# Peptides against a protein of PDB entry 5HOI, part 44

Target 1, 351 residues: chain A of PDB entry 5HOI
Amino acid sequence: FRYMPFSPAGTPFGFTDRRYLTMNEVGYVSTVKNSEQYSITVSFFDVGRFREYHFEDLFGYDLCFLNEKGTLFGQSKTGQIQYRPHDSIHSNWTKIIPLQAGERITSVAATPVRVIVGTSLGYFRSFNQFGVPFAVEKTSPIVALTAQNYRVFSVHYSQFHGLSYSLSELGTSSKRYYKRECPLPMSLPNINSDMKKDANLDYYNFNPMGIKSLFFSSYGDPCIFGSDNTLLLLSKWRSPEESKWLPILDSNMEIWKMSGGKETTDIHVWPLALAYDTLNCILVKGKHIWPEFPLPLPSEMEIRMPVFVKSKLLEENKAILNKKNEIGADTEAEEGEEDKEIQIPVSMAAE

## One batch from the design tools (peptide; made by RFdiffusion4, then SolubleMPNN)

Design b1_p11_2_s2 (from b1_p11_2, 4 letters changed)
Fold by OpenDDE base, seed 2:
Structure b1_p11_2_s2 (fold): chain B 351 residues (1-351), chain A 11 residues (1-11)
Amino acid sequence: as target 1 above (351 residues)
Amino acid sequence: MKASDVIKSLL
């Protein structure tokens, strides 16, 4: 296993010279290879609130985290990090994170008040927004980070214990744990079944954990979106005994419903954020499960627990059709191959 | 933009 640099909703290069370093509800960061350098562009969805900017990257930043105040960049191998405020009034700062032999920065996160660096050896490094260090803690190897305000959601991986997560608050005086290296019930990518498609292999090589993104909801709940295209939300995390992961959206099921029950194996959800009861996402059509260029406009998908079984909906639709045929047996209606759109219950139609 | 409308346009 190799620890790869992870950024929320980051895309691979694939066969191109360009990729998204990260994307979320604020915007998207792209990088383009230009010989030995990179051109980075920081773009925003709210073009009235933020101005797009670009710069030359001589370091080859492979880690990124975007927030409303700035962008954190990291280079996984060298340990260099850079914070770039969106506002030109505030200065950029750079820092080198000391790495041991073979250690990599695996993830970075930034809020308006904290910068967090996680490594393949489980070094958790915290800073303020100006790059002043608070603490260094050794945890299980960190594979992903996200942060909101003072809260940090970290995903850890051990070859012996699998995936775990922590939820912590980085106050001014101390780190508080709400959850500390608890088991994370996320499915890992299934190498044997899914790797028959070259596009899935490319993505797996880029992101072996299959974590498409992780974020905090607008309510401050940790969310993770895995390779199974299920959005998990950590509910009741303030109560250790009541805390549970909720599968709040099966995006493959929702695409299938919204298609009228058609086969939609080429339509993919790329998660950005959870805003209230809606997943902000990019809908992707094509061979790749990730968005290409130009980036499609974000879409809103209502969260719904996957209570429905596809087989039961097909049986119910057959039963409705049979009842219509029993009532309609007195009228010679021609055998049109009606593309039998599955009547999704009206309660399941997105208003 | 609603995902349902986008999905219909992608079909």
Scores: peptide ipSAE 0.488, ipTM 0.945, DockQ to the pose 0.856
Fold by OpenDDE base, seed 1:
Structure b1_p11_2_s2 (fold): chain B 351 residues (1-351), chain A 11 residues (1-11)
Amino acid sequence: as target 1 above (351 residues)
Amino acid sequence: MKASDVIKSLL
């Protein structure tokens, strides 16, 4: 197993010289390779609130986290991090994180009040927004981080125990755990089934955990979107005994419903954020499961608990079609029936 | 933008 740098909704280079370092509801960060240098662009969806900016990257930043106040960059191998405020009022700052031999920064997160660095050896480093350190903690190996305000959602990986998660609050003087290295019931990418397509192998090599993104909802609930294209939300996390992961959206099922039951293996959801009851996402058409350039406009997908099984609906619709054909034997079979939209029950149809 | 409208345009 190889620890790879993770950024929320980051994309691989693929066959190109450009990729997204990260994207969320605020915007997207792209990097273009030019020889030994990189050009980074920080772009925003709200062009009225924010101004796009770019800079030359001499370090090859492979980690990124975007928030409403700035962008955190990291270099996984060198341990360099940089915070760039979006405004010109606050100064940029750079720091080197001390790394042991073979240690890598695996994820970074930033809020307006905290900077967090996680490593492949499980060093959890916390800073304020000015890069002043609070603490260093040793945890299980960190594979992903996100943060909102003072809260941090961390994903850990052990070869023996698989995926775990922590939910913590980084106060001024203390770290509080709501959850500490609890089992994460997320499916890992299936190497044997999914790796038959070269595009899936490239993505797996970029992101072996298959975590497309993780974020906090607008209500402050931890969310994770895995390789199975299911959005998981951590419900009732304030009550450790009542806390549970809810599969609040099967995006493959929702695409199938919205297509009228057509087999759409080339349409993919790329998650950005959960705003209230809607997944903000990029819809991608093509061989790659990630957005290319230019970035499509974000789309809103309503969350829906996966109560229904696709196979049962297909069987029910086949049974209805067969009954219609048994009754309608006297009317000319118009050859055009292959394109008939599957009647999705009204209870399942998008309103 | 609703995902349903985008999916219909991608079909």
Scores: peptide ipSAE 0.489, ipTM 0.945, DockQ to the pose 0.850
Fold by OpenDDE base, seed 3:
Structure b1_p11_2_s2 (fold): chain B 351 residues (1-351), chain A 11 residues (1-11)
Amino acid sequence: as target 1 above (351 residues)
Amino acid sequence: MKASDVIKSLL
């Protein structure tokens, strides 16, 4: 096993001079080899909201995280990171992360309020959006990170314990754990069965964990998409005893159904984000399980497991709130934005 | 775009 730099939905070079560093619902970041340099392009799906930009990369950035406010870049070997706001009003900043001998940055994440760096020795480094450090914590070796607002979903790997995950919140003064190094029930790539195709070996060498992407849903639930093409969602994570991973989409089964039961061994799902009850993804046809160039337009795939209950329960809760407002109860109850945990009905938790 | 329409075009 080797610790490789991981970015959400990043692609290998393969036999080409170009790859995607990362992609999500906001856009996609590409890099092209130009002799000893790289040219990076940050592209967006909403071309009316954002302007595409490019720059020359002299460092060979191999880590990336894109959000609505900026792009974080990292170099796994040197420890250099750079944050580039999309808006020209805010300055770019660069920092060197101190690395020990043989240590690598394995993943980076950025929100509008936090920057996170994870390493192969389990150093978890947190910063504000301006690169001011908050804390350094030592955990099990970090292999993947994603973040939304103040929340961080981290995946860890131990040779003795396999895959684990943590879910944490990075406040101003302290880190809170909702989950701390709990077992992650994700299937790892099967080297003996899957490596019979050269394209699978190239992808395994790029990403030995087989994590195609990880993200937070629009409801703030941690999601992970593995090599088995199953979307896992962490439900009820606020309740430690009730928290479970739900296999909310088998994408191979959905492709098979949508094809009318034809053999579709050359059609692949590449995950971007989960918005409500719809997986935003790239559909790829070819030998490689990842998107090539040019990038196909994103597609929407409906999920079949009970996230439709969360959307309906949110609509029902909004409809109940709107009905309470129509009934003219003049009580100015300052309903503080308490994160009202949507209770999935027990009858639907068993299907 | 719906995934079903894209898959039909890829078949």
Scores: peptide ipSAE 0.484, ipTM 0.947, DockQ to the pose 0.579
Fold by OpenDDE base, seed 4:
Structure b1_p11_2_s2 (fold): chain B 351 residues (1-351), chain A 11 residues (1-11)
Amino acid sequence: as target 1 above (351 residues)
Amino acid sequence: MKASDVIKSLL
């Protein structure tokens, strides 16, 4: 296992000179290789609220976090971070995070009030929005971070314990834990099954945890979207005894439903955010499970707990078809069985 | 945009 730099919804270069460093509901950050340099573009979905900007990256930033006020960049190997406000009110600032030998920055997060840096050795570093340090804490190795306001959702990895998560609040004087290194019931990428496709190997090498993204919902609940394409939401996290992960969307099942039950092995969900009851996502068609360039427009997918089994729906539809054929068998001819769109019950169809 | 409409256009 290798700790790789993680950014929410970041994409690999693949065979291209360009990738997304991060994307969410605010926008997307792209980087293009220009010989030994990189050109970074910060783009926004709300073009009326924000202005796209670009700059030359001499450092090779491989970590990024976008929020409504600015973009945090990081270089995993050198420990350099840069915060760039979207507006001209605040200045850009740079900082070098001290790294031990072999330590990497694995994830960065930024809110309008906090900057967080997590490392492969489990150093959790917190700053204000101006890069003034609050604290350094030693945790289990951090593999992913997201933050909303003062709250931080961190994913940790241990070779002995697998994935864990923490949910914390970074006050002015102290860090409060709502959850501290609790087991994360997320499926890891299956190296043996998934590595049969070169595109899956490239993605696994880029992101060995298979965490496509993690974010806070509009209600402030931690969300994670893994390699199994299931959206998990941490419910009732304020009550330690009642807190549970809810599988609120099986995106593969929803794609299959929305396709009329066709095989859609080339259609993929790329998660951006959860707003209320709707997953904001990019729908990707192609060999790669990640969006290419240009970025497609975001799509909205309603969350639905996977209470139904695909096999049962197929059996019910076969039974309905057989009943229709038994009732219709007195008159008209052999129209081929293969192309009949699977009737999903209206109660299960997205309106 | 609804994901259902986009998926129908991708089929």
Scores: peptide ipSAE 0.488, ipTM 0.945, DockQ to the pose 0.854

Design b1_p11_2_s3 (from b1_p11_2, 6 letters changed)
Fold by OpenDDE base, seed 2:
Structure b1_p11_2_s3 (fold): chain B 351 residues (1-351), chain A 11 residues (1-11)
Amino acid sequence: as target 1 above (351 residues)
Amino acid sequence: MKAKDVIQSLL
């Protein structure tokens, strides 16, 4: 097994000179090979909010993470990382991550407040948005990272233990774990069945874990989309004993249903984000399971799971809070309530 | 854009 650089929804080059380094709800980052250099373009879905930009990459960035404030780039072999704010008012910064012999950066993540670097030896490195280091922790080998605000979802791989995950919060003074190297019930790519098609072998060589993407939902729930095209959501992660992975979407089955039961073996979901009860994705038709160029417009696939109950409960709780405020009850809303997990009533979880 | 409408256009 070889640790490969992972970026959320990143695509291989295949037989082309271009690929997507990463994609999410904000946009997509592409790179084109130009002899010994690369041209990187950072594109956005909201063209009114963000301006597309490009630059020459002399380092060969193979890791990327896009957020609403900037783009983090990484070079897996050299340990170079670069953060590029989308706003030209803020300066770019570059740092070299010290790597041991044979160590690789396997994943990077960035939020407006944190930068995270994970390695093939399991070094977890945290920084602020300006590249000031907080800590270095030794974990199991990291294969994927995503982050939202202060929260980090990390996927780990051991040859002996398989896939595990951690969910942590990177506060100002310390790292808190909600989950620490717990088993991840995700299926790995089946080399024997799927590798009969050259396109599947190319993707496997690019991404041996088959993790197409991982992200936080709009509600802050960790999500992962594997090679089985199932979207898993980590529910009740604030309650260690109640926390479970929910298979919230079988995308192959949903495509089949939406087709009216036709053969859809050439239609693929490429995951971007989970916004409320909708999977934001690229629908791809063709031999490759990943989007080519030009990128198709994002599509919304409805999730029929009890996650829809969370949106209604959030609206209902906001409506209850607004009504309480109108009734002049001086209940000091303790600032600590933002972190209360919305308990879905058991009655609504059974429908 | 709804996935259903896109899937129907891809068929």
Scores: peptide ipSAE 0.594, ipTM 0.961, DockQ to the pose 0.577
Fold by OpenDDE base, seed 3:
Structure b1_p11_2_s3 (fold): chain B 351 residues (1-351), chain A 11 residues (1-11)
Amino acid sequence: as target 1 above (351 residues)
Amino acid sequence: MKAKDVIQSLL
């Protein structure tokens, strides 16, 4: 096994000189190879809110995380990271993460308030948005990171235990765990079945974990999208005993349904974000399971949220609305009635 | 864009 640099929804070069370093609901970061240099472009879906920008990359950044305030870049081998605010008000900063021999940065994440670096040796490094360090923690080897506000979702890999995950909150003085290195019920890519197609081998070599993306939902729930094209959502994570992964979308099945039951083996979902009950994604047609250039427009795929998630989201929304109403913001919420029990397909209920 | 409409256009 080889630790590879992971970025949410990042794509391989394939046979091209260009790839996406990362993409999400905010935008997409591309890199173009020119000899030994790279040209990076940070593009946005909301062109009215953000201005596209580019720069020359002399370091060969292979890690990226995009948020609403800036872009974090990392170089997996050298340990260099750079944060670039989207605005010109805040300065760019660069830092070198000290790496041991053979250690790699495997993932980076950034929020408007935190920067996180994870390594192949399980060093978890936290910083503020200005690159001031908070802490270094030793965990199991980190393979993926995402973050929202103060919360971090980390995926870990052990040769003996497979995939695990942590959910933590990075306060000013301490890290709190909601979940700490708990089993992650996600299948790894099957080398024997999936590698019959050269395009799958190229993707596996780029991303051996098969994690296409991970993000927090708009409600702050950890989400992961694996090689099986199933979107998993961590429900009830505030209650350690009640916490469970919910398969909220089989994207292959939803594509098949949306086609009217036609063969759709060449149509792929590339996940960006989960906003409420809608997966924001890129729909890709072709041999490659990832988007090429130019990037297709994002598509919205409705998710049949399990009733227990919908009810809790309604309760959390009512609690947020009640708190807003206590602050004097009248927003009428329409009462949509029907608690129809979503039949989870028998294939997802039989494990 | 709705995924259904995009999928129908990709068929």
Scores: peptide ipSAE 0.593, ipTM 0.960, DockQ to the pose 0.653
Fold by OpenDDE base, seed 1:
Structure b1_p11_2_s3 (fold): chain B 351 residues (1-351), chain A 11 residues (1-11)
Amino acid sequence: as target 1 above (351 residues)
Amino acid sequence: MKAKDVIQSLL
């Protein structure tokens, strides 16, 4: 097994000189290879809020994380990281992460308040938004990271135990675990069946874990989208005993339904984010399961959350609305019809 | 954009 650099919704070069380093609800970061140099472009979906910018990359950044305040870049082999604020008022900073022989940065994440670096040896490094270090922790080998505010969702890989996950909060003085290296019930790519297509082999070589993306939902729940095209959401993570992964979307089945039951083997979901009950994604048509250039516009795919998740989300929304009403914001509450029966996916109806 | 409308355009 080879630890590859992972970035959320990153794409391989394939047969091209260009790829997406990362993409999410904020935007997309592309890199173009010109001989030994790279040109990086940071693009945004909200062109009114953000301005596209580019720069020359002499380091060959292969790791990226985009947030609303800036972009974190990393070079997996050299250990160089760079944070670039979108606002020109704030300075860029660069740092070298000390790597052992054969160690690689496998994932990076950045929020407006934290920078996180994970390595193939399981070094978890935390920084503030200015690159000031907080801590170094030794964990199982990290294969993917995402972060929202102070929370970090990490995916770990062991040759003996497979995939695990951690959910932690990086306070100012301490790290709190909500989950620590718990089993992750995500299927790994099936090398024997899926590798019959050259495009699948290229993607597997780029991303051996098959994790297309991972993110936090708008409610702050960890989400992961694997090679099986199922969106998993970690529910009830505040209660360690009640916490469970929910298959909230089978994207292949939803594409099939939306097609009217036609063959859709060439239509693929590329996940960006989960906002409320809607998966923000790129719909891709073709041989490659990833978006090419130019990037298609994002699509919204409604998720059929299980009733017990929807009820909790409605309670959380009511609590948010009540807090907004206490703050004196005149937002007319549209009483949306609560009683739409959520059909449980057929895979759960076999008990 | 709704995924349904996009999927129908991709068919």
Scores: peptide ipSAE 0.595, ipTM 0.960, DockQ to the pose 0.665
Fold by OpenDDE base, seed 4:
Formats: structure tokens, sequence, C-alpha cells
Structure b1_p11_2_s3 (fold): chain B 351 residues (1-351), chain A 11 residues (1-11)
């Protein structure tokens, strides 16, 4: 088994000279092979808020994380990381992460306040946004990271235990765990003998965990989208005993329904983010399950949150409305129909 | 854009 560099919604090169290093709700980062070098472009969906920029990459960055304040790059083999703010207020910084023999950076994440580096040996390294180190922790091997504010969602892999996850908060003084190396009920890609001929082989070789993306929802719930095209959401993570993964969207089933029951084997969901009850995604048509160039416009796929999550969403929406009202923003709350029966995804109705 | 409209355009 080889630990591959993972970035949220990153794509392989395939037979091309270009790929997406990462993409999310903020934008997308592309890299193009230019002889022995790479040209990186950081593009944004909100072109009014952000200016696209590019630079020459002499290091061959294979890890990336994009946020609203900057882009973190990493080189899995050398341990080099670079943070590039989108604005000119802060300078770029570069750091070399010390790696042991055979160790790789497997994932990086960045928020406006934290930088996180995870490795194939399970070194979890935390920094502030300026690259000042907080701590080094030894965990199970890290295969994926995402972060929102001070929270980190980490996915771990053990040959003996399979996939696990942690949810932690990186305070100023210490790391708090909400979940620590708990089982992750995500299906791994099946290496069928026929995968050797499948257009998915290139993707499997690029991402053997099949994690298309992981992110925090707008409500700060960890989300993961695997090779089964199911969106999992971690509910009730503040209560360790009540915490559970919810299959909130079967994207293949939703595509099939939206097609009117036609064959949709060539239509794929590429996940970007979960905002409220809407999966932001790219719809891809073709042999490859990932978007090519140019990037299609993002699409919104409504998810039917389970009833026990709706109550939390209603409370959080009321809390957001109350905060807006305290700030003197007269936004007419459209009383969204409280009484819409949440159709439990058919996959949940079979128990 | 709504996913439904995009899927219908991809069919």
Amino acid sequence: as target 1 above (351 residues)
Amino acid sequence: MKAKDVIQSLL
C-alpha cells in the first residue's frame, strides 16, 4: 500500500498535462506541467471578491488547500509547504516539514487561523497562519485532512483497522478531541480485477482511499464523500455517545431521479462543499469521474437532511437570524415551510 | 445552478 497525497476534490493528471490540485466553494487550484516546472493558477468562483493569480512552481506541489484568505501548498516527498495569502497584506511563507525516511505529507489543511500537516507516519503538525508551530502529535497514519476555523477533521488509515477519523479543536494552548480515531463507516474502493481496464484506474492510483472530498458543512459538521458517491455527515459530534454518520445523499440515486430514470452511468457528482441543505458540486459528463478543463460551473444539489438534523438546523438558523437582528440587518425571514416532511433518503428508510 | 437543470442538459 502507498500513501498518496490527498487534497479535497483534487483530480489526477490522467493523460493530460494539467489537473486540479484542489477545489471547494471558494474556488479551484490548477497546475499545468511546463517542461520540468509547473504553472499553478488559483481561481475563484466569486470573481468580484477575489482576483485570480498564478505563479511558477519549481517544487512540484502535489498537495493543496484553498480557503478564503489564502492557499496552502505542499510537496509530499520533500516536505516543503508554502502559504500564499490571496491579498497582499501578508507575505508568502515557506517551510520545510522534517520527514523521516519514506515518510510523506499525505494531506494539508489551512484556515485563516491554522495550518495543519498530516503524514503517512501519522505525524500531525499544527501551525498558526504565519507558520509558527504549535505542536507535533503522533497519531495513526493520516490520509486526509480538512479544517474550518479551529476545528480539524482528520481521516486515518491502518492496515489492521481500516479507516478511522478524528475531530479536534486546535485552541491556543491545547488540542481538544471531540472524536479520536473512531471507526469511519466509509466503503473503500473495490479493486476489482476489471479496474485495471477501467477509466477509474487512474483515479484509484491517484486516490486509493476513494475520498473525493471532505469538508465541514456551513454548520461545522464534518462531511466526507467517498467512492460510493454517498455524502456522509457526522451528526451530534459534540455528544460523543450520540455522534453518528448520516448518509445524507446518495448522489447516484439523485442523478437517476433527476434524469427521469434514464441511464446516467456517465454522469458524475464531484463534491465541493455543503452549504446548509445544499451540496455544492460539479456535474461531470464523460468517462472520467472527475472534472476536466475548463471547469464546469458549480451546481447545487438539494439534500434532504434527516428530521433530527432539521431541528438543529432550525435552531442554528434562528440563532443566525437573532444575531442578524442584533446587528440591525432587517432581513425579512422568509418563513420557510417548517412542515415539509423530510423524506428520509431511501437508503435510510430500509432499516 | 440547480443540479436538476444541469443533469437534464447533460442527457
Scores: peptide ipSAE 0.594, ipTM 0.960, DockQ to the pose 0.654

